Peptides against a protein of PDB entry 2AZE. Designs and how they scored, part 201

Target 1, 148 residues: chain A of PDB entry 2AZE
Amino acid sequence: AQECQNLEVERQRRLERIKQKQSQLQELILQQIAFKNLVQRNRHAEQQASRPPPPNSVIHLPFIIVNTSKKTVIDCSISNDKFEYLFNFDNTFEIHDDIEVLKRMGMACGLESGSCSAEDLKMARSLVPKALEPYVTEMAQGTVGGVF
Target 2, 101 residues: chain B of PDB entry 2AZE
Amino acid sequence: GRLEGLTQDLRQLQESEQQLDHLMNICTTQLRLLSEDTDSQRLAYVTCQDLRSIADPAEQMVMVIKAPPETQLQAVDSSENFQISLKSKQGPIDVFLCPEE

## One batch from the design tools (peptide; made by RFdiffusion4, then SolubleMPNN)

Design b1_p28_1_s3 (from b1_p28_1, 11 letters changed)
Fold by OpenDDE base, seed 2:
Formats: C-alpha cells, sequence, structure tokens
Structure b1_p28_1_s3 (fold): chain B 148 residues (1-148), chain C 101 residues (1-101), chain A 28 residues (1-28)
C-alpha cells in the first residue's frame, strides 16, 4: 500500500541519516583520542625535560601543512596586513590538516584504520568517557555500522 | 503485518538515532572542555620532529599555516596550475617553514 | 626552530590583495 511505501522511504532516509551521524561520531572520537593523547605525550615529555620546548620550536593546533618537493619553486605574495597569501607552485603539492597529521603520528592509536593492537585499544579506551568505550571497541573491530 | 513491521523498524531507528545523538553530545562536550582547558591548549602542539615523520624536509619542503577561523583556502593542483590562495577576514595569517634539523 | 615567512621589507606598501610584496621561495 501507499502507506507502506511512504514508510519505506522514510526508513531509508533515517538509515542514511544515522550512517552520517555514525561517521561524524567516529571522527569526533578520533579527534578526542588524538588530542588527549598528544597532550599526554607532551606533558610527559616536558616533565622529563623539566622545561617546556622553545616557543618557536612547536606548532600549536590548529594548523595545516603544505608540503612539496624541495625542488619545487614557490612564488609567494603576501598582503601588507598578512590577511591574504598567494602561493604559486611549479609542481604538485600536498595539503594536510592537523588531525591528519596527528593520525599519521599515531595519536589516534590506529583506530582510524580499524586495526588497533591490544595496547593501542587500551590507550584509546582510556582517553574517552566510559559511555564512548563500547563505540571505540566497535571501531577497532570494524563492526560499526549497525543499528544501536 | 507489513505496516506494523515497518512502524516497529522506524521506532527502533528513532531510538538508535537518539543514542547516537547522546554519544555525540558527550563527545562534543569533551572536545569543548579540552578547548577551554588552558593547560591542554598549551600542550596541544606538534614539533618539527613530528612533522618530519609526516613529510621529511630532507625530501619535502614543509610549510605550516596558522590562520584564523573562517579563513578561505583555495587550492588548485592540476597540470595547468598549482596554486594555494588564503584569505582571512578575522586576522593575519602566519606561515612557517619547518627546518630539516 | 621555525622560520616565519615575511613580506619583503624593500617593497613599498600597497593596498593590493595579494600585494606586490612577493618573493620566490626555493626550499633549501
Amino acid sequence: as target 1 above (148 residues)
Amino acid sequence: as target 2 above (101 residues)
Amino acid sequence: MLTRLEPASYYKPSGKSPSSHSFKLVPL
């Protein structure tokens, strides 16, 4: 019947919305884990060094990274107030955001790939509230995607 | 029947979405708390050594861009043009070069 | 240590956006 058809359409809509929210939640969890792990690492490092690093030796979040071959020629134009930049490259370049950098650093404990060691999983779980631990476990196992 | 089944499915999906919303709220709250914690923000940094593990300056030039929120970034990476344009409305943009050492 | 990119000081200030303060950067 028409009513059933309407409900089926709605069902599909809701399923897609849930899928989107699941993706968003996973990213938020990864961000949280990576961020807390980074802070923890740096805190420990500073304690060991008994001092913070020089201010111009570190880059605080947020940031983005641009990399290109060291042979690449870059023409850079900067506005007087530094509100505008224009970079022209003679070859290809890459752009990475800070979260991607943290992931590649292992700060997300490999959870982003759904392949964590037991130790990594333990760390990841320790960096989220209890309510999120089951979801972290599912992410590590690659079993996220089902209905709650 | 079919109608009852679909109705039940929709109710279950609603409950699932509510659970997701709850978890997302928890997560966003945690991120907010981190952003409001001065010590955490002080410690939220990477080093040049970290960046070398991502893109080694021995092989790659690494630039770090710190821009205010809502900064517009346009990138063109094609055989015809290689360009990055940055435009901020809220303040100056800083660009740094990561040394090899 | 990080090296900050700065506009060339020898360029005259302009209201152009981006400005005429441009330089060629060759990675070392």
Scores: peptide ipSAE 0.094, ipTM 0.858, DockQ to the pose 0.030
Fold by OpenDDE base, seed 1:
Structure b1_p28_1_s3 (fold): chain B 148 residues (1-148), chain C 101 residues (1-101), chain A 28 residues (1-28)
Amino acid sequence: as target 1 above (148 residues)
Amino acid sequence: as target 2 above (101 residues)
Amino acid sequence: MLTRLEPASYYKPSGKSPSSHSFKLVPL
């Protein structure tokens, strides 16, 4: 009885660990697709323009975005050496990391939300190694649960 | 019996986890390759137009934070306090405002 | 073009609000 109980505890521990790793893998796949898609888009754009964008017109990864209503009053204090910033708002604000921004831009092809068209899925598959393609397909179908 | 069944389940879960670890290793390797490719890093940027698609500067004020690794960002959002604090130990922080146009 | 914030300056420019939390910025 005690032996079986110990194994049941171990079984549950492993199941939870697998579940966590599945979530981590999905996020890693989305990051890979988003990054590669962004690079591909920008490469094409620069080729069409026959030049890179002006230096102060773009923001390279990594970055964080903070946004709030234009009606929000913001007091910003910056240390002389720029090592410290303090922002005080009189209303709510939003914070977004660069990965979330890329997702909202459609760089992950809608794979993150199940809004993946046939064309989106084709693009997503083209941006990952062959071994990851089945998992991308399952993500698009919303049927993630297996291990390959 | 129950003991044999549990033992078999644990073996199957171990195999499944190993397969999952393999896929994760492939994925992390691809991300490392991207970080090591200078051309990819040069092209890994967003434009003001991209940022407007996230939050329209006509209605929202948009700040972009560029900071050294391990910079601490503390955010408080309560009825009594709305605050963001940034502290870097490795160098200066740059904050940019996205223009409306 | 982007406008850079400068030290010793105060700005009053003229959603989904996050709960209290902390982040660490990391490179790509």
Scores: peptide ipSAE 0.157, ipTM 0.866, DockQ to the pose 0.187; fails the geometry check
Fold by OpenDDE base, seed 4:
Structure b1_p28_1_s3 (fold): chain B 148 residues (1-148), chain C 101 residues (1-101), chain A 28 residues (1-28)
Amino acid sequence: as target 1 above (148 residues)
Amino acid sequence: as target 2 above (101 residues)
Amino acid sequence: MLTRLEPASYYKPSGKSPSSHSFKLVPL
């Protein structure tokens, strides 16, 4: 009885750890797909334009986005060395990391929400190593979480 | 029996975890390769148009923060105060504003 | 691995506001 109880505890612990690793892997996959897709998009765009974009017209990863209403008053205090910033807003704001931006741009092919068209899924699969393709498929189907 | 069943479950879970670890290693390796590829990094950018698609500057002010690794970002968003604090350890922080035009 | 900045959980900043100047943001 005690042995069974111990194994049940261990089973639960392993299940939770697996769940955590699944989440981590999914995020890593999404990052990989989004990044590669972005690079491909830009490569193609530059080829079509026969030139890179002007330096000041683009922002390279990594970055963080902060947005707020245009009517929001923002006070920005910056240290002399620019190592410290303090922003005070008179209203709510939003913060987005670069990956979230890429996801909203569709760079993760809708995989993040399980909303992949056939073409999106094909693209997503093409942007990962073969070993990850089954997992991408599972993500698209929303079937991740089972025991392998 | 119950004991045998649990033992088998644990073995299966161990195998599953090992598979996950392997996949994570593959994925991490891919990301590392991407980080080391200068051409990929050169092409890893978003445009103002992209940012506008996320938050239209006609309605929203969009700021882009470029900061060194290990930069601390603290945010308070409540009815009492709205604040963002940035503290870098490795270099200066740059903040950009998306143009309306 | 690619370096990424992520917002920390919402919490109040440590006490000190830096000695600072106010600057306009640089347009993209």
Scores: peptide ipSAE 0.060, ipTM 0.853, DockQ to the pose 0.097; fails the geometry check
Fold by OpenDDE base, seed 3:
Structure b1_p28_1_s3 (fold): chain B 148 residues (1-148), chain C 101 residues (1-101), chain A 28 residues (1-28)
Amino acid sequence: as target 1 above (148 residues)
Amino acid sequence: as target 2 above (101 residues)
Amino acid sequence: MLTRLEPASYYKPSGKSPSSHSFKLVPL
């Protein structure tokens, strides 16, 4: 019947939307963990050093990173108001946002790649609200994806 | 029957989605609180050492770009063209180089 | 320590540049 067909379409739509939201939630969790972990690390480091780092030695979020071989020739054109930049490279380059940088630094505790140790998982759980802890556990186990 | 089964499935999916929405709201709230906390923002930084751990300036040059929200970045990475274009609407863009040492 | 990048040249703002990938930068 047409009614059943319509409901099947809606079912599939909802399943796809749920899948998308699961992915979004995982990313949000990783962002939260990474950010809190970074702040915690830096707080501890400053306490140990008994001073903040020199102003020109740190990069505050947000930022993006562009890297390329040191041999790459880069031409940069900048508008007078610095609202526009144009970089021309003679070879390939990489672009990374700050979250990716934090992940590569291990700030997300390896949760993003399913490489959490027991200690990493403990840290990750400690950096999220209680309501999110079960989901963090599922992420670490690679069991996220089912409808709950 | 089939109709009853589908109806039940849709109800369950709705509940699941609502649970996801709730968890997402918790996450976004936490992130917002962090963004509004002055001390957290002061401590939200990476060092050149951190950047070296990702892309060693001994082998790679590393540019740091500080751009306002909604800045447009366009990248071309092909055999013929390698280009990055940045356009800000909300303020100037700053670019820094991470030193090798 | 970070070093501010000096421009090779200046130009007036122009139209959109072609790209294979486009992004918007959104703060955390």
Scores: peptide ipSAE 0.209, ipTM 0.873, DockQ to the pose 0.173

Design b1_p28_2_s1 (from b1_p28_2, 15 letters changed)
Fold by OpenDDE base, seed 2:
Structure b1_p28_2_s1 (fold): chain B 148 residues (1-148), chain C 101 residues (1-101), chain A 28 residues (1-28)
Amino acid sequence: as target 1 above (148 residues)
Amino acid sequence: as target 2 above (101 residues)
Amino acid sequence: LRAKYHVTVTHKDGSVEEYDYIPKIVMK
């Protein structure tokens, strides 16, 4: 029936929207975990050192990194007011934001890849509100994507 | 067809989406709280050692960019070269190598 | 928490992607 067909289209539409939101939520959770974990790490480190690190030795969020071979020729043009930059690279480069860096540092506890040890999962759960813990568990198990 | 079944499915999906929205709100709230917490922001940093751990400066040059919010970044892959263009409207952009580098 | 940017990625084939954040960008 035409009515059923219309509803099936709507069903698919809703499923796709839910999928998108699930992806967004997962990213938000990863950000939260990574950030809290970073802060916790640094707090502990500073306590152990009995002082904060030298101001010029750390990079505060947010930041962007560009990495390329040391052999890459980079030409840089900078405006007078430093509002504009133009970089030319003669070889491959990568751009990552701070969140990606944190993930690679393990600050997201491997949750981003579903590669959590028992301790990683424990840490991840401890860094989110109770309401989000079940979702963290699902992420670790790779079972995200189901209907709640 | 299965009109009743489809109708029920849609209702269930609506409920699921509402639950999802709720979780997203919780998460967003937590992130905002973190962003507004002075102590957290003070401790929200990485070291050059951290950067070395994910991009070995022995082999890779690591450039750090501190750009104001809403900065325009254009990455272009051309036949001749690769380009990064940065344009800020809110302030100067700072570009440097890791301080410990 | 993720910083907001106006990101445009132009690929070698001429395709263009736009983001409000910096995704993983690899140019090679």
Scores: peptide ipSAE 0.630, ipTM 0.926, DockQ to the pose 0.813
Fold by OpenDDE base, seed 5:
Structure b1_p28_2_s1 (fold): chain B 148 residues (1-148), chain C 101 residues (1-101), chain A 28 residues (1-28)
Amino acid sequence: as target 1 above (148 residues)
Amino acid sequence: as target 2 above (101 residues)
Amino acid sequence: LRAKYHVTVTHKDGSVEEYDYIPKIVMK
């Protein structure tokens, strides 16, 4: 009985670890898809325009965005060397990194929410190695969470 | 028996975890390749138009922060105000507003 | 490839969260 109990504890431990790794893998896949899709989009756009966009018109990754109401009062203090910033907001704000922005742009093909069309899914699959395609399919179907 | 069943479960879980590790390695490798590819990095950008599409500057102001890796960011919700503190160790931080169209 | 930062989020109730990346942060 005690031996069985010990194994059950170990089983639960492994299940939790697997669950965590599944979450990490999903995020990595989304990043890969988003980045590759972005690069592909921009490559195509530049080819069509026959030139790159003006350098000051683009924001290269990585970046952070802070969004708030236009009515929000923001006080900012900056060190002389610009190594340190302090912002004070009198109202609600949000902070997002570039990955979140790419998701909202649709660069992850809606896979992040499990809401992708057949075309979106096809695009997503085309942006990952073959070994990852089955997992992408499972993500789209919302069937990830079980044990392989 | 119960013991045999649990033992088998653990073996199966081990195989599952190994598969996950393999997939994660593949994915990590792909991301590394992207980071090391000069052309990919050149093309890894968004535009102000992109930002406007997800956060309308007519209603929201969008501040863009370019901070070096490992920059410290502290977001504080106090009873008095909301704060963001940025501290870089590797270089200057660039902050600018996304223009309204 | 996701940028790494040292992130600390302090909530109104005094709870503190730490990350090595920037999660979605909403202050309201």
Scores: peptide ipSAE 0.636, ipTM 0.927, DockQ to the pose 0.811
Fold by OpenDDE base, seed 4:
Structure b1_p28_2_s1 (fold): chain B 148 residues (1-148), chain C 101 residues (1-101), chain A 28 residues (1-28)
Amino acid sequence: as target 1 above (148 residues)
Amino acid sequence: as target 2 above (101 residues)
Amino acid sequence: LRAKYHVTVTHKDGSVEEYDYIPKIVMK
């Protein structure tokens, strides 16, 4: 009985660890897909335009965005060396890193929400190594739990 | 029996974890390769149009922050207002709006 | 690939969350 109890504790511990690793892997996969898809899109766009975009028209990764209503009052204080910033907002705002922006742009093919079309899934699978394709499929189906 | 079942479960979980570790290694390797590829880095950008697609500048103000790695960011929800504090140790932080804004 | 930051999110109830990346942060 005690032995079984010990094994059950260990089982639960392993399940939790696996869950954490699954989450980490999913995020890594999404990052990979989003990044590769972005690069591919931009490469294609530049080829079509026969030139790169103007330097001041693009924002290279990494970056952070803060978005708020145009009516939001923002007070900012900046150190002389620009090492420190302080912003005060009188209303709601959002902060996103570049990865979140890419997801919202659809660069992760909707895989982040498990809502991808057949074409989206095909694209997603094409942007990962073969070994990751089955996992991408499971993510799209929302059946990652079946990996066990 | 119960013991046999648990033992089997643990073996299966061990295998699953090993598979996950392997997949994670593959994925991190791919990400590293991407980070080291100069062409990929050159093409790793978004446009103001992209930002407009997710946050319409007609309705939203979008502030872009270029901060060095390991920059500290503190977001505070206080009773009076909301705050963002940035502190870099590696270099200056650049904050701007989209040039077309 | 995801940029690393030292992120601290303090909620109105005083709870604090820490991250090594920027999660989706909505202050309202």
Scores: peptide ipSAE 0.634, ipTM 0.926, DockQ to the pose 0.809
Fold by OpenDDE base, seed 3:
Structure b1_p28_2_s1 (fold): chain B 148 residues (1-148), chain C 101 residues (1-101), chain A 28 residues (1-28)
Amino acid sequence: as target 1 above (148 residues)
Amino acid sequence: as target 2 above (101 residues)
Amino acid sequence: LRAKYHVTVTHKDGSVEEYDYIPKIVMK
């Protein structure tokens, strides 16, 4: 009886760990798709323009963005060496990293929300190794979460 | 019996986890390749137009922060106001608005 | 590939969350 109880505890532990790894894998896949899609887009754009964009017109990864209303009052204090910043906001704001920005740009093909068109799914599949394609398909269908 | 059933379940879960680990290794390898490729690094950028597309430029301001790795970011929600504190140990932090704004 | 940071989020109720990346942070 005690042996079975111990194994049941271990079973639950492993199930939870698998669930966590599934989430991690999904995020990694989204990152891969988003980055490759971004690079592909920019390569194509530069080829069409026959030149790179002006240096001051682009923001290289990694970066952080803070967005708030234009009416928000922001007080900023900066150290002399620019190693420290302090911002005070009188209204709502959001903070996002570059990955979140790429998702919102559609670079992850809507896979993050399971909102892929047929063409989006085709693009997403083309941006991952063959071994990951089945998982991409499951993500698009919202069927990820089962133990395989 | 119950013991045999649980033992079998654990073996199957182990195999499933190993499969996940394998897929994760494939994915992390691809990400490393991207990070190490000079051409990919050069092309890994967004434009101010991209940033404006995710936030209504008529209503929203977008501040860009370029911070070194391991920078400390503290976001505080107080009853009086909201605060962001940035502290870097590896170099200066650059904060700016998109030039087109 | 996601950039690493030391992130601390303090909520109105005094609860604190810590991350090694920037999650979606909304203050309102």
Scores: peptide ipSAE 0.627, ipTM 0.925, DockQ to the pose 0.818

Design b1_p28_2_s2 (from b1_p28_2, 14 letters changed)
Fold by OpenDDE base, seed 5:
Structure b1_p28_2_s2 (fold): chain B 148 residues (1-148), chain C 101 residues (1-101), chain A 28 residues (1-28)
Amino acid sequence: as target 1 above (148 residues)
Amino acid sequence: as target 2 above (101 residues)
Amino acid sequence: LTAKYNVTVTYKDGSTKNYSYLPHIVMK
């Protein structure tokens, strides 16, 4: 009985670790797809335009986005060396990572919500190494949790 | 029996974890390759038009922050106000509005 | 291509969450 109990504890420990790694892997896959898709989009656009966009018209990764109402009063304190910033808002605000921005742009092909079309799934699969394609398929179908 | 079943489960879980580790290594490697590729790095950008598609500058103020890796960010929700604190160790932080605004 | 951050979120009730990445944060 005690031996079985010990193994059950170990089983739970491993299951939790696997669950954590699954979520991490999914995020890594989404990042890879989003980045590669973004690069492809921009490459194609620049080829069509036969030149890159003006430098001041683009924002290179990585970046952070903060959005709030235009009516929000923002107080900003900046150190002399610009190593430190302090923002005070009198109203609600949101902070977005560049990955979140890419997801909302559709760069992850809707895979993040498991709501990708056949064309989206085809694109997603084409942007990962062959070894990851089965996992992408599982993500699209919502069947990643099969190890449990 | 129960013991045999648990032992088998542990073996299967070990195999599953090894597979996950392998796949994660592949992903991490691919991301590193992307970051090291000069052309990919040059093309890894969004436009203000992209930002407008997710947050309309007509209604929302959109602030862009370029912060070095490992920058400390503190977001505080207090009864008095909301605040964001940024502290970098690796270099200056650049904050600006979308140039097309 | 994306940066890692040391993120601390403090809520109205005083509770604090720490992240090694930047999650989506909404302050209301």
Scores: peptide ipSAE 0.422, ipTM 0.901, DockQ to the pose 0.922
Fold by OpenDDE base, seed 2:
Structure b1_p28_2_s2 (fold): chain B 148 residues (1-148), chain C 101 residues (1-101), chain A 28 residues (1-28)
Amino acid sequence: as target 1 above (148 residues)
Amino acid sequence: as target 2 above (101 residues)
Amino acid sequence: LTAKYNVTVTYKDGSTKNYSYLPHIVMK
């Protein structure tokens, strides 16, 4: 009947929305872990050095990086108010956001790929509230995607 | 019958979504706490050494972009065009090379 | 408290890659 058809459409809509939210939650968890882990690392490092790093030697979040060969010719145009930039390259380039950088640094403990050692998983769990620990475990096992 | 089954499924999905929303709220709250903690803000940085692990300055030029929220970045990477466009609505954009580069 | 970037990279094969669609912590 038409009523059943309507409900089936709604079911599909809800499933898709849930899938999207699952993806968003996973990313938020990774961000939380990465940020907390980064802060922890830096705190420890500064304590060991007994001083903070020089101000101009560090890059605070948020940021984006662009890398290209040193041989690449770059033409840059900047508006007077610096609200607009235009870069023209004569060769390929790469873009990485801060989260990607943190992931590649290992700050997300390999959770982003579901490739956590026991130690990595322990660290990851320690950096989230208790309510999120089960989800972290699922991410590590690669079993996320189910419906609660 | 079929109707009852679908109705039950929808109820279960609603519960699942509510659980997700709850977890997301918890996570968002934690992120806000980090952003509000002065010490955490001070320590939320990467070094040039960290960036070298991503793109070695010996071989690559590394450009850092610090932009306000909602900044638009459009990039084209093709044989015909290699371009990056940045447009901010909320303030100036800062672009620089890694200081130790 | 959060910052969002709208980053879209278009490659020669027509594929696209999006960055930072979710909020990031704003550090001030």
Scores: peptide ipSAE 0.124, ipTM 0.872, DockQ to the pose 0.288
Fold by OpenDDE base, seed 3:
Structure b1_p28_2_s2 (fold): chain B 148 residues (1-148), chain C 101 residues (1-101), chain A 28 residues (1-28)
Amino acid sequence: as target 1 above (148 residues)
Amino acid sequence: as target 2 above (101 residues)
Amino acid sequence: LTAKYNVTVTYKDGSTKNYSYLPHIVMK
């Protein structure tokens, strides 16, 4: 009886760990797709323009952005070594990391929300190794969540 | 019985987790290849137009934060306090406005 | 290669969102 109880506890622990890893894997897949897609886009754009963009016109990954109304008053305190920053706003703001920016740009092909067209799914599949294609398909269909 | 069933479930879960770990390793490898490829590094950027698509500079100011890994970002967004705190342990933080602002 | 950014957001309703354990690619 006690042995069964112990095994049940272990079962629940493993199930939760698997669930967490599934979430992590999905994020890794999205990052891979987004980054590869971004690189391809930029390569194509530079080829079409026959030149790279001006250095001051692009932001290389990684980055985080903060946006707020132009009317928002911001005060900033910076340590001497620039290791610490403190921003105070008089109104609300938004924070987006580079991954979120890429997702909103469509670089993840809508896979992040399971809203992929046939073409989006085709693109997404083409940007991952073959071993990951089935999982990408499951993500697009919203069927990820089961234990395989 | 119940014991046998639980034992079997645990074995199956272990196999599932191992398969999951394998897929994660594949992803990590691909990301490593991207991070170590010079051409990919050069092309891993967004433009001001990209940022405008998510935050229109006509109405919004866009601040860019370039920070070392493991930098801590703490944000408070409430009616009584609107604050962002950054703390790096691995180097200086660079903050600038979107270049086209 | 992969790093974890320690990001914590506290919302007006008192809820919090933590991104500290999410994998994130680091471009070197």
Scores: peptide ipSAE 0.120, ipTM 0.878, DockQ to the pose 0.260
Fold by OpenDDE base, seed 4:
Structure b1_p28_2_s2 (fold): chain B 148 residues (1-148), chain C 101 residues (1-101), chain A 28 residues (1-28)
Amino acid sequence: as target 1 above (148 residues)
Amino acid sequence: as target 2 above (101 residues)
Amino acid sequence: LTAKYNVTVTYKDGSTKNYSYLPHIVMK
């Protein structure tokens, strides 16, 4: 009885750890797909334009985006060395990291929400090593979480 | 029996975790390779048009923050006001608006 | 390609959440 109880505790611990690692892996996969897809898009765009975009027209990763209404009053305090910033907003704002921006741009092919067309899934699979393709498929189908 | 079933479950879970670790290592390696590739770095950018697709600059102010790794970000929702605090230990933080604004 | 951040979010009720990444944050 005690032995079984100990094993059940261990089982639960492992299940939780696996769940955490699954989430981490999914995020890593999404990042990989998003980055590669972004690079691919931009490479193609530059080829079509026969030139790189103007330097002041692009934002290289990594970055953070803060957006708010143009009517929002923002007070900003900056340290002399620019190591510290303090922003005060009088209204609603949003903060986005670069990965979220890429996801919203569709760079993760809708895989983040399990909303992939056949073409999206094909693209996603093409942007990961072969070993990761089955997991990408599972993500698209929403079947991640089962025991391997 | 119960013991046998649990033992089998643990073996299966161990195998699953090992598979996850392996896949994560593959992903980490791929991301590292991307970060080390100069061409990929050069092409890892978004445009103002991209940002407009998620936050229309006609209606929204879009602030871009370039912060060093491990920058501390504190977002505070209080009854008094909303705040963002940034503290870097690895270098200066750059904040700007899209040039088209 | 991407950066890690140490993020602390304080909500209206005074509760806080800490992240090793930057989540999507909406404050209203």
Scores: peptide ipSAE 0.432, ipTM 0.901, DockQ to the pose 0.906

